# Peptides against a protein of PDB entry 8YR4: the designs that were tried, part 40

Target 1, 309 residues: chain A of PDB entry 8YR4
Amino acid sequence: PRGSPALQLVVLICLGLMGLERALNVLVPIFYRNIVNLLTEKAPWNSLAWTVTSYVFLKFLQGGGTGSTGFVSNLRTFLWIRVQQFTSRRVELLIFSHLHELSLRWHLGRRTGEVLRIADRGTSSVTGLLSYLVFNVIPTLADIIIGIIYFSMFFNAWFGLIVFLCMSLYLTLTIVVTEWRTKFRRAMNTQENATRARAVDSLLNFETVKYYNAESYEVERYREAIIKYQGLEWKSSASLVLLNQTQNLVIGLGLLAGSLLCAYFVTEQKLQVGDYVLFGTYIIQLYMPLNWFGTYYRMIQTNFIDMEN

## One batch from the design tools (peptide; aimed at target 1 R185 Q247 T295)

Design b2_p18_7 (made by RFdiffusion4)
Pose (drawn by RFdiffusion4):
Structure b2_p18_7 (pose): chain A 309 residues (1-309), chain P 18 residues (1-18)
Amino acid sequence: as target 1 above (309 residues)
Amino acid sequence: AAAEAAAEEAASAAARAA
């Protein structure tokens, strides 16, 4: 925000809260390991109670689920509401003030609905691009790297390889499948618009009664168009199911390899009982934000082209 | 577009649960 000082402070607080969320993401599974290790060694009730209370409090600060739930990141959403309102207003006003100064030939040439759709989509694009990228993409790529470092240095050497390979395969397969699926989606959207146009045309022209008893003919053509649309929709959704399945298979293989290696190491007195639940919890925690990367890839590309327009 | 993305996420979550 160029103008107001009160908003730069809010931006800095939001970035600090993002850092704190990353720290909590690292911290909570460590406390879960400590609780399990204290529980297995018959510890007195005092230290266990205090540690349990602290773990619960940390789980409350972190998202109880999917990270979009915690007290942190919600304070962030509140402050970002206040900040993103300013950018949206400024961009809309700049577009509206520019559209009223162009010459007449320009306005006589282009229609109004198209020009206004471009402007609205542009403003939404800038806002969405800022939110998606800064608050949902970079934090996750930071979480993956932090996890790789923590497992490779403080846990063992092999688990770094396990996490690295799993996440690399996950990202590569997600992008590869997503481009194909986008082709299918565009093919389906074109036909959906054509079907809607046919239905609107058949409704507007109540001449079907005049030039024939052609109600059946209009119904038949509509059915054919619906069938074509349904075929394209089935193709697109089946592609979506395949993407989900491949992502799940990759995570499952990573979890299986890590769990087996951790169990074997625990039986050989190299690792403690809590390290098993640490690995499991952290793998699930990494997986949860990764579930929405094909959508982020699609939206980032679309918003980039829209902002360019 | 935001609505379509939300519907896509919801359909993906349902598919994963199934």

Design b2_p18_7_s1 (made by RFdiffusion4, then SolubleMPNN; from b2_p18_7, 15 letters changed)
Fold by OpenDDE base, seed 3:
Parts: C-alpha cells; structure tokens; sequence
Structure b2_p18_7_s1 (fold): chain B 309 residues (1-309), chain A 18 residues (1-18)
C-alpha cells in the first residue's frame, strides 16, 4: 500500500510474524526432542521443567491441533484485517471507477445487478487470491523448504532426500488429482444451480401450478433433478476420498521410510531417541497444512477464472 | 478438508448472494 506508512508498517510486522511462525515450526519439534532426550538421560528436574515450560510456551505461540490457530497466527490475522479492508476498498473503487469509464453502449446492454455482481466477484477474486497466496501457499512451500534444509543439515542428506521426494510427489499428485476432480465439482455445481433454479421457478409460478393441479408433476421433475445432482455429488465426494487416500498413502510411505531410517541410525548411536520423535512430529506437522493445499490450489484457480469473467 | 471446502462453499455462496 503506497499511500499509508502505517499500513506499510503493519505489512512488515505481518511478514515478521510469518517469519516467526516458520521459526516456531522448527523450534517446537526441537524442544520436544530435547524433552525426550532429557527424560532418557534422567536429567535433573530443574532442566526438564525449564525445557517443558519453554516447549509449552512455544506450542502456545505456534498453536496446534486441527482447527486451532496459535497466538502468533491470530495476532497476524488481527493486524491483517486493516490491510485487507484497505486493499479491498481500493480494488472496489478502482473497479467502480473503471465501470464508470465504460461506454454507455456497454451499460445499456447489461442489467445493473449483473454489473455489480461482476464488480463484487472481481474484487473478491483479487483479494482472495492475494490472501491465499500470501498466508497459505507461500508459507506452506517455505515450511517444506525449511524442513528439507533442516533434515539435510542436522540428520543426513538421505532424510532431506526422503522429505523432498515425499513432498514433491505429494504436491504433484495433489495438483493432478485436484485438477481432475474440478471437472466433477463444476458439473455438480452447475446441476445444483439448475436444480435450485427449477425449484425457484416452480415456487414463483405457484398460482399457475395450482391452477393446473401440476404439483405432482413439478415434484417429480424436482426429484429427477435431485437424482441427477446426487449422481454428480457422489462423483465429487468419491474423488475427494480418492485425493485424501492418495495423500495419506504418500505421507504414510514417506513416514515409514524416514522412520525406519531414523530407527536404524538410533541403533547405530548416530542419532538419539529424541531425534526419532522429532522426525515423526515434524513430518506430521508438515502434513497438516499440506492437507489443505488441494483446497487452496482450487480456490486460486477459481479466483483466476472469476477474475477473467 | 471437508470443513474448509464447506466453509469455502459457504463463502462462495455468500459472495454469490451479494
């Protein structure tokens, strides 16, 4: 935002908080490793209690579990509201100004409600795309790169290679299967809209339907539309299950290969028991945001299409 | 993945109703 130094500072703080989230994603597994090692070594209570307290504090900052955002993420999201509102309003005003610059012939050929709906879709698509890129896609890719570097430097090049191959295969299959399933989802959404439009048309013409005693006929036409929708919904849902199962299989194989290798290195006294726990914890932590990557990819692809139309 | 797809569907439906 070139016009407000305060909003530029907020963007810089949000970028700093994003960097802190990436650091927490590395530190939390490391502190968990250190707890396991201190427990294995029967270390003094004071050292253990300090490390546990530090771990819990880092875990509070990071967040953890399905659907729980950390303190740093919540603070970033809170600060970003003002930047998002400013950006949205600026895009909206630019679109609105551009609509007023368009020829009278263009306005006479369209209904005012269609023009507004195009403006709102365009604004939402641009702001949504920016938010998904900055807060979901880029951070997830950064965490993968940081993970590969971390495992390559602190474990062995073989661990970095396993994580690289696993994550590359995961991302590739996620994209390919998501693009494939998008066809079924589009067909489902088109049939859903057609089914809803038939119900609305029948209800708007209620007096005519009553006059002709055509209620049973309209109900049967609606039933046929629902059955056709459910056939497409099943294909969409089945393709989602296939995506999730494919993702789970890739992560499961990567976790198996890396866990066996880590266990072997622990038996050779090259790694500690805590390093085995770190590997498993870190891979699961990398998996959590990746589980949503197919959704983010599809959202971006939809927002590009909605911005072009 | 289903909950965010449903939240996305709700968000896209809100964006379509506005």
Amino acid sequence: as target 1 above (309 residues)
Amino acid sequence: MEEEEEEERKLLQQIRQE
Scores: peptide ipSAE 0.009, ipTM 0.525, DockQ to the pose 0.106
OpenDDE base, seeds 1, 2, 4, 5: peptide ipSAE 0.008, 0.008, 0.009, 0.008; ipTM 0.514, 0.479, 0.522, 0.510

Design b2_p18_7_s2 (made by RFdiffusion4, then SolubleMPNN; from b2_p18_7, 11 letters changed)
Fold by OpenDDE base, seed 5:
Structure b2_p18_7_s2 (fold): chain B 309 residues (1-309), chain A 18 residues (1-18)
Amino acid sequence: as target 1 above (309 residues)
Amino acid sequence: MEEEAERERAELARIRAE
């Protein structure tokens, strides 16, 4: 935000809080590991109690498995409200100013309601794209990279490779399947709009329909449009289930391979029981934001298309 | 989960279209 030092400071604080969230994502599994090891070793109560208290405090700061409900995330979201409002208002004013600079011929060719709808879409696309990139996509990619580095340095290089292959395959399949399913979604949305337009047209012409006793005919035409919509909706929904199942299989295979390898190294006394728990906890933690990646990718694509129009 | 985000966005898009 150029022109407000206060909002620039808020942005810097939000970026700092995002860095803290990444640190918490590493520290929480480590403290959980330490608890399991201390329990296994029958360590003194004072050491255990301190580690548990520290873990619970870190977990409060981090929040749940999605990372979105923690104290740090909530504080970031709260501070970001002012930045978002400032950015939205600035984009809206730019669009509004630009609309006033357009020719009378352009305005006469479009309905005022359509112009406002384009302006609102333009504002929402820019602000949405920025929010998704900064707060969802970039942090998720950072967590993956940090995870690969962590497992490569503190575990065997094989664990880093498993995480790398699993996450790379997950992201690639998510993109490919999301692009494939976008065709079904576009067809569904087009048919939804056509079905809605028919219903609106029939209701606007209610007097004519009543005059000709064509009520049963209009109901049957609407039924046919709904059946056609539901056929496309089924394809869209089935493709989503396929995406989710594919994602679950990839993560499941990665978790299986890594867990078996970790268990083997624990039996060989090369790793501790806590390391097994850490691996499982960390993979599940990486999985939680990745479930939304297909949604983020699609939204980014939609917002780019809406900015070009 | 992705379906809930799609529903919430469709609902938010509906609320913005009203």
Scores: peptide ipSAE 0.019, ipTM 0.583, DockQ to the pose 0.068
OpenDDE base, seeds 1, 2, 3, 4: peptide ipSAE 0.019, 0.017, 0.019, 0.018; ipTM 0.571, 0.567, 0.604, 0.574; seed 4 fails the geometry check

Design b2_p18_7_s3 (made by RFdiffusion4, then SolubleMPNN; from b2_p18_7, 13 letters changed)
Fold by OpenDDE base, seed 3:
Structure b2_p18_7_s3 (fold): chain B 309 residues (1-309), chain A 18 residues (1-18)
Amino acid sequence: as target 1 above (309 residues)
Amino acid sequence: MEEEAKEEKELSEKIREE
């Protein structure tokens, strides 16, 4: 944001917190490994208790349970509210100023409510796109790269290769299947809008429907529209299940290959038992944000289309 | 899976309401 040094500082703090989240994503599995190793070695209680307390504290900072955002993520989101509000207001004022610069002929040819709705969609699409790119897409890609580097340096080049191939295949299949399913979703949304429009038109013309005793006819037309919608909804939902299953298979195969290799290296005393646990926990942790990647990709595509219209 | 699909739906609905 040009013009407010306070908001620039908040953006820098948010970027610092994003870096801290990436560090926590590496440290949490490492501390969990260390607990498993200390338990295996029958280490003194004081060392174990300190490592467990540190792990739980790092896990609190990271978050990562079903639906639990971490303290660092919540703090980042809280600080970002002011930046988002400033950015939104600036985009809205720019669009509003531009609308006032347009010719009277342009304003006479469009309904004011349609113009405002296009402006609001454009603003939301720009601000949404920026937020998703910065806070979801870029961090997820960074976590993958950090993971590949970590496994390549601290385990073996083969582990880095397995993670690279697994994540590359995962991302490629996610994009391809998401592009394929987008056709079904668009058809579903178009039919949903048409079904809603029919219901609204029937209710707005209530007097005419009553005059002709056409209630049964309008109900049957609405039923046909619902059946057509449900047929498209089923295709959309089935394509989502196929996406999730494909993603699960890729991660499962990567986890299998890496777990077998890790187990082999533990039997050869090249790795510790804790390293096996680290591998499994780290791969699952990389999977959690990737599950949403299809949603983010679709949202990016929708926001680009809504910006062009 | 169902929770993730529900969360994807809720996220997709939130983005549609915004």
Scores: peptide ipSAE 0.023, ipTM 0.623, DockQ to the pose 0.080
OpenDDE base, seeds 1, 2, 4, 5: peptide ipSAE 0.021, 0.019, 0.022, 0.023; ipTM 0.609, 0.596, 0.605, 0.616; seed 5 fails the geometry check

Design b2_p18_7_s4 (made by RFdiffusion4, then SolubleMPNN; from b2_p18_7, 12 letters changed)
Fold by OpenDDE base, seed 3:
Structure b2_p18_7_s4 (fold): chain B 309 residues (1-309), chain A 18 residues (1-18)
Amino acid sequence: as target 1 above (309 residues)
Amino acid sequence: MEEEAERERKFSEEVRAS
């Protein structure tokens, strides 16, 4: 935002908070490891109580355990409201100015409600795309990279390789299955709109339907349209289950391979029991935002298509 | 599973309502 130093400062604070979230994503598993190690070593109560209190405080800042947004994420979202409102208003004014620059012939060919709907779609698509990229996609990719670096440096190169292969396969399969699924969803949405249009047309022509005693015929046509819709809905829903199951299998295989390798290194006294717990906790923590990646990818594609129309 | 489909539905409804 070039025109307001206050909004620039808010953006810098939001970027700092995003960096803090990435640090918390590494620190929380480390503190949990340390608790497990202190419990295993039968450490003094004072050291254990301090580490547990610090862990709970860091977990409050991070969130994510019960599906709750963390304090840092909530603070970032709160501060971002002003930046979003400024960006939305600027995009709306640019679109509105551009609409006034268009020829009278273009305006005479379109209804005012259609022009407003194009403006609203354009604004929502740009603002939505920016928000999803900045707050969901980029942070998730950063957490994966940080995870690979962390495991490569503090465990062994083999752990970094397992995480790299698991996450690369996960992302690739998520993209491929989401693109395949998008065809079924588009067909479903088209049939939903056609089914709704038939219901509206039948109800608008109610007098004609009554005049011809055609109620049973219109109900049967509507039933056929619903059955056709449900056949497409089933394909869309089944493809979602297949996506989720494929994702779960990839993470499960990565967790299995890494957990077996951790267990082996613990038996060789190269790693502690807490390091086994850290690996499992960290992989599950990386999985939680990745589960939404298919939804984010679909939203990005939809917003691009809605911006081109 | 249901929570994800319902979150995708709520999110699709929020994106349709916005």
Scores: peptide ipSAE 0.020, ipTM 0.622, DockQ to the pose 0.077
OpenDDE base, seeds 1, 2, 4, 5: peptide ipSAE 0.019, 0.021, 0.020, 0.020; ipTM 0.605, 0.613, 0.606, 0.625; seed 2 fails the geometry check

Design b2_p18_8 (made by RFdiffusion4)
Pose (drawn by RFdiffusion4):
Structure b2_p18_8 (pose): chain A 309 residues (1-309), chain P 18 residues (1-18)
Amino acid sequence: as target 1 above (309 residues)
Amino acid sequence: VSSIVSSNSNKLVFELSS
């Protein structure tokens, strides 16, 4: 924010809260390991109670699910509401002030609905791009790297390889499948618009009664168009299911390899009992934000082209 | 497991409704 000083402080607080969320993401599974290790060795009730209370408090600060739930990141959403309102207003006002100074030939040439749709979509695009990228993409790519470092240095050497290969395969397959699916989605959207146009045309022209008893003909053409649309929709949704399945298979293979290696190492007195639940919890924690990357890829590309317009 | 299933279900519904 160029103008106001009160908002730069809020931006800095939001970035600090994002850092704190990354720290909590690292901390909470460590406390879960500590609780399990204390529990297996018959520890007194005092230290166990205090450690349990601390773990619960950390789980409360972190998202109880999917990271979009915690007290942190919600304070962030609140402050970002206050900040993103300023950018939205400024961009809309700049567009509106520019559209009123162009010459007459320009306005006589282009329609109004198209020009206004471009402006609205542009403002939404800038806002969404800022939100998506800064608060949902980079933090996850940072979480993957932090996890790789933690497992490779403080846990063992092989688990770094396991996490690295799993996440690399996950990202690569997600992008590869997503482009194909986008082609299918565009093909389906064009037909959906054509079907709507046919239905609107048949409704507007109540001449079907005049030039024939052509109600059946109008109904049949509508059915044919619906069938064509349904075929394209089936293809697109089946592609979506395939994407979900391949992502689930990749994560499952990574979890299986990590769990088997951790169990074997625990039986050989190299790792403690808590390290198993540490690995499991952390793998699930990494998986949860990764569930929404094909959508982010699609939205980032679309918003980039819209902002360019 | 329940959270994973709910997350995948919501993803599927969102992509179909958008």

Design b2_p18_8_s1 (made by RFdiffusion4, then SolubleMPNN; from b2_p18_8, 13 letters changed)
Fold by OpenDDE base, seed 3:
Structure b2_p18_8_s1 (fold): chain B 309 residues (1-309), chain A 18 residues (1-18)
Amino acid sequence: as target 1 above (309 residues)
Amino acid sequence: SELLRQQQQEQLQAELSS
């Protein structure tokens, strides 16, 4: 934001916090490995207690539990509220000023509610898209790249290759299946709107329906519309289950291949028992944000369509 | 899973619309 040095500082702090999150994503598995190794070696309690305390503190900063966000992510989100509000207001004012520059004929041809909806959609689409790209997509891709580099440098090139192939296949299948699923979701939403419109039209014309004793006919027509909707809803929901299962299978195969390779190298005394646990923990950690990648991709695609309309 | 989040988002939208 060019106008306020305070908001520029907040953006820099948020970028610094994003960098810290990336560092935590590497450090947390390392500290967990170190705990397992210290337990295996029967290390002194003082060293073990310090490492455990440090791990728990880093894990609190990172978060990454099911439904728990880390302190750093929460702090970043909190600080970003002011930046988002500034950006939203700026986009809204730009759209509003542009609407005032449009011809009177354009305004007379559109209902006031439609003009307001265009302004709101434009603001929401731009701010939403930017937030999803900056805070969800880019960090996830960065974590994958950092993971590949880490495993390639500190384990073996084979581990980096397994992570690369697993994540590339996961992302590719997520995109392909999400694009395929988007067709079913659009058909579902169109049928939902048509079913709702029929229900509203029947209720608004209740006097005419009553006059002709057509209540049974309207109920049957509504039932047929519901059955058609449910058939499309089932396809949408089943395609989502298929996406989730495909994602789980790809991660499971990557976890299996890497875990077997880790176990082999531990047997050869090239790796420690903690390194086996590190690999599993790190892969699961990468998997957690990726579970939402299909949702983010769909939301981005929807926002692009809403900007074109 | 995306399904659980969609259900949670639909639930949250239902709670915000009520």
Scores: peptide ipSAE 0.021, ipTM 0.593, DockQ to the pose 0.120
OpenDDE base, seeds 1, 2, 4, 5: peptide ipSAE 0.019, 0.017, 0.014, 0.018; ipTM 0.564, 0.566, 0.534, 0.587

Design b2_p18_8_s2 (made by RFdiffusion4, then SolubleMPNN; from b2_p18_8, 13 letters changed)
Fold by OpenDDE base, seed 2:
Structure b2_p18_8_s2 (fold): chain B 309 residues (1-309), chain A 18 residues (1-18)
Amino acid sequence: as target 1 above (309 residues)
Amino acid sequence: SSLLEELQKQRLQAELES
C-alpha cells in the first residue's frame, strides 16, 4: 500500500509471520521426533518434560492438525484485515471513478443496482485472488520446497525424491482433474440458470398458465429441467469425490513408500524410531493445505475470468 | 476422520456457494 507507512509496516510484519509459520512447520515435526526418541531411550523426566512443553507451545503457535488455526495464523489474519480493507476501498474507488467516466448511453442502458453488483464482483475477485495467492498457494509451495530440502539434507536422498515425486504427481493430477471438473461445473451452472429462468417465467405468467389450465404441463416441464440439472449436479459432485480419492491415493502411496523405506532404515539402525514418526507427521502436515489446493486453483481461475469480464 | 469429513463438507459448501 503506497502512502501509509503504518500499513507498509503491517505488511512487513505479516510477511515475517508467514516466515515464522514456515519455520514452525519444520520445528513441530522435529520436536515430536525428539519426544519419541526420548521416550524410546527412557530419558530423564526433566529433559522429556521440557521437550513436551516446548512441543505443545510450538503446536499452539502453528495450529493445524487439531482443526484449530494457530496463534501465528490468527495474528496474521487479524493484522491483514486493515490491509485488505485499504486494498478493497482503493479498488472500489478506482472502479467507481471509471464508471463515472463511462458514457451516459452505457448508464441509461443499465440499472444502478447492476452496475454496483459488477463493482462488488470486481472488488471481491481482486481481493480473493490476492488472498488465495499470498496466504494459501505461495506458502503451500514454499512448505513443499522446504520439505524436499529438509528430507534431502537430513534423511537419505531417496526420501527427498519420494516427497518430490509424490507432491509433483499430486499437484499435476490436482490441476488436470480440476480442469476436467470445471467443464461439469460450467454445464451445471448453465442448466441451473436455465431452470431458474423457466421457473421465473412460469411464475410471472401464472395468470396465463391458470387461464389455459396448463399448471400440470408447467410442473412436468419443471420436473424435466430438475432431472436434467440433477444429472449434471451428480457429475459435478462425483467428479469432486474422484478428485478427493485421487489425491488420497497419491498421498497414501507416497506415505506407504516413504514409511516402508523409513522402517527399513530403522531396522538397519541408520534412523531412529522418532524419524519414522517425523516422516509420517511431516507428510500429513503437507497434505492438510494441499487438500484445499484444487479449490484455490479453481477460485483463482474463476477470479481471473471474472476480472477479464 | 471427522475433521477431514468436516473439511470436505466445507469444501463442498464453498464449491456450491461459488
Scores: peptide ipSAE 0.019, ipTM 0.588, DockQ to the pose 0.545
OpenDDE base, seeds 1, 3, 4, 5: peptide ipSAE 0.016, 0.015, 0.014, 0.015; ipTM 0.489, 0.511, 0.505, 0.535

Design b2_p18_8_s3 (made by RFdiffusion4, then SolubleMPNN; from b2_p18_8, 14 letters changed)
Fold by OpenDDE base, seed 5:
Structure b2_p18_8_s3 (fold): chain B 309 residues (1-309), chain A 18 residues (1-18)
Amino acid sequence: as target 1 above (309 residues)
Amino acid sequence: SDLLKKLQQERLKAELES
């Protein structure tokens, strides 16, 4: 934020906290591995208790992984409130100033409530998109890259390749299926607006409908519009289930391949039992934010389209 | 967890449709 050194410091602290979240995403699985190995080796209670306590503390800081309500994420979100408010107010004032520079004819041609709604949507779109890119998309991509590097360095290169292929396929299919389903969502929204408009027009003409005793006809016409809407809604919902199932299948195949390979290396005494648990835990941790990526991509597309209009 | 994901998806859907 230009002009406030205090808010610039808050942004830097938030970026530092984002870096700490990335470190926790690597450390938590490592400490969990160490617990499992110490349990397997029947290590002394003092070493085990220290490692467990350290793990629980790190897990409290992390929460459930990327996008979870861990202490570090909550602190970041809390500090970011002031930055978001400053950005929102700046965008709102810029839009408001621009609206006042527009000709009287433009204001007379649009209802004041519609102009305010456009301004509010514009402000929300810009600030929402920025927050979304910075706090959800970028961290998730960073965690994937860190995961590939980690598995390539500390495991066999084959594990890094499995994660790379799994995540690349997941992202690609998420984009392709989301673009495909956007057609069904647009058709649904158009039919919803048409159904709502028909209901409003019928209610505004209520006296005329009563005069002609046409209530049954208007109800049947509204029912037909609802059935048509529900047919489109079903396609939209079914396409979402298909997306989620496709995502689950890709992650499941990656988890299967990697888990079998881990199990094999444990049997060959090249890896410990804890390393098997680490891989499974880390893949599940990556899956949590990725499940939202489809919603994320759709939001980004919608907000870009709404900014171009 | 699935219910919370569904609720968050519905909330994000509602925030995107508003």
Scores: peptide ipSAE 0.019, ipTM 0.510, DockQ to the pose 0.215
OpenDDE base, seeds 1, 2, 3, 4: peptide ipSAE 0.006, 0.007, 0.017, 0.006; ipTM 0.409, 0.399, 0.530, 0.410

Design b2_p18_8_s4 (made by RFdiffusion4, then SolubleMPNN; from b2_p18_8, 13 letters changed)
Fold by OpenDDE base, seed 2:
Structure b2_p18_8_s4 (fold): chain B 309 residues (1-309), chain A 18 residues (1-18)
Amino acid sequence: as target 1 above (309 residues)
Amino acid sequence: SELLKKQQEERLKSELSS
């Protein structure tokens, strides 16, 4: 944000915290590996207790695995509130200034409440897009790249290849199925609006409907509109299930291939038991943010379309 | 989970409809 050095410092701190989250995403699986290896080797209690305590502390900072948000993510979110508020206010003031520059004829043709709703949508779309890009999409892509590098350097190159192929296929299928699903969602939303408009029109004209005793006809027409809506809703919901199942299958196949390969290398004494656990833990950890990627991608597309309108 | 995705989609619908 230009003009406030305090907010610039907060942005830099938030970027530093994002870097720390990336480091935690590598360290947490490593410490978990070390615990499993120390348990397997029957290491002395002091070394084990220190490693477990360190792991739990790092896991508290990271969060994610238990459905809880980590301390670092919470601190980042807390600090970002002021930056978001500044950005939202700046966008809102720019939109408001632009609305005042518009011709009187444009304002006379629109209700003030509709104009304010356009301003609020524009502000929400810009702030939402920036938030999803900076805090969800970019970090997830960074975690994938870091994961590929880590497995390529510290494991056999085959593990890096499996992760690369699995994540590339996952992202590609997520995009393709999400774009396909967006058509069904648009059709559903159009039919929802049409069904709502019919219900509102029937209710506004209730005196006329009552005068002609047409209540049964309007109810049947509304029922047909609901059935048509539910047919589109089913397609939208079924397409979501298909997306989730496709994602689950890709991750399952990657986990299977990598776990079998890891188990084989453990039998050959090239890897330790902890390395098997690390691989499984790391893949599951990469899966958690990726599960939302299709939602984020659709949000980005929607916010882009809403910003162009 | 699917349920969490649906809840986020509903939250997003509510934020986009406001």
Scores: peptide ipSAE 0.024, ipTM 0.628, DockQ to the pose 0.139
OpenDDE base, seeds 1, 3, 4, 5: peptide ipSAE 0.021, 0.023, 0.015, 0.021; ipTM 0.605, 0.627, 0.544, 0.615; seed 5 fails the geometry check

## One batch from the design tools (peptide; aimed at target 1 R185 R298)

Design b2_p19_1 (made by RFdiffusion4)
Pose (drawn by RFdiffusion4):
Structure b2_p19_1 (pose): chain A 309 residues (1-309), chain P 19 residues (1-19)
Amino acid sequence: as target 1 above (309 residues)
Amino acid sequence: EEAEEEADHLEEEAERIEE
């Protein structure tokens, strides 16, 4: 924010809260390991109670689920509401003030609905792009790297390879499948618009009664158009199911390899019992934000072209 | 994403009705 000083402080607080969320993402599974290790060695009730309370508090600060749930990141959403309002207002006012100064030939040439749709979509695009990228993409790519470092240095060497290969395969397959699915989705959307146009045309022109008893003909053509649309929709949604399945298979293979190796190492007195639940929890924690990357890829591309417009 | 597409569909229908 160029103008106001009160908002730059809020931006800095939001970035600090993002860092704190990354620290909590690292910290919570460590406390879960400590609790399990203390539990397996018959520890007194005092230290166990205090450690359990601390773990619960950390789980409360971190998202109880999917990271969009914790007290942190919600304080962020609140402050970002206050900040993103300013950018939205500024961009809308700049567009509106520019549209009222263009010459007459320009206004006589283009329609109003198209010009206004471009402006609205542009403002929404800038806002969304800032939100999506800064608060949902970079933090996840940072979490993957931090996890790779933690497992490769403080846990063992092989688990770094396991996490690296799993995440690399996940991202590559997600992008590859997503482009194909986008082609299918565009093909389906065009026909959906055509079907709606046919229905609107048949409703507006109550001449069907005059030039024939052509109610049946109008119904038949509508059915044919619906069938064509349904075929294209089935293709698109089947592609979505395939993407979900391949992502799930990649994560499952990574979990299987990591769990087997951790169990074998625990039986050989190399790792403690808590390291198994540490690995499992951390793998699930990495998986949860990764579930929404094909959508992020599509929205970033769409918003980039819209902002360019 | 779908909600934005539906909003565009509604605007296009409205333009056709006005015409």

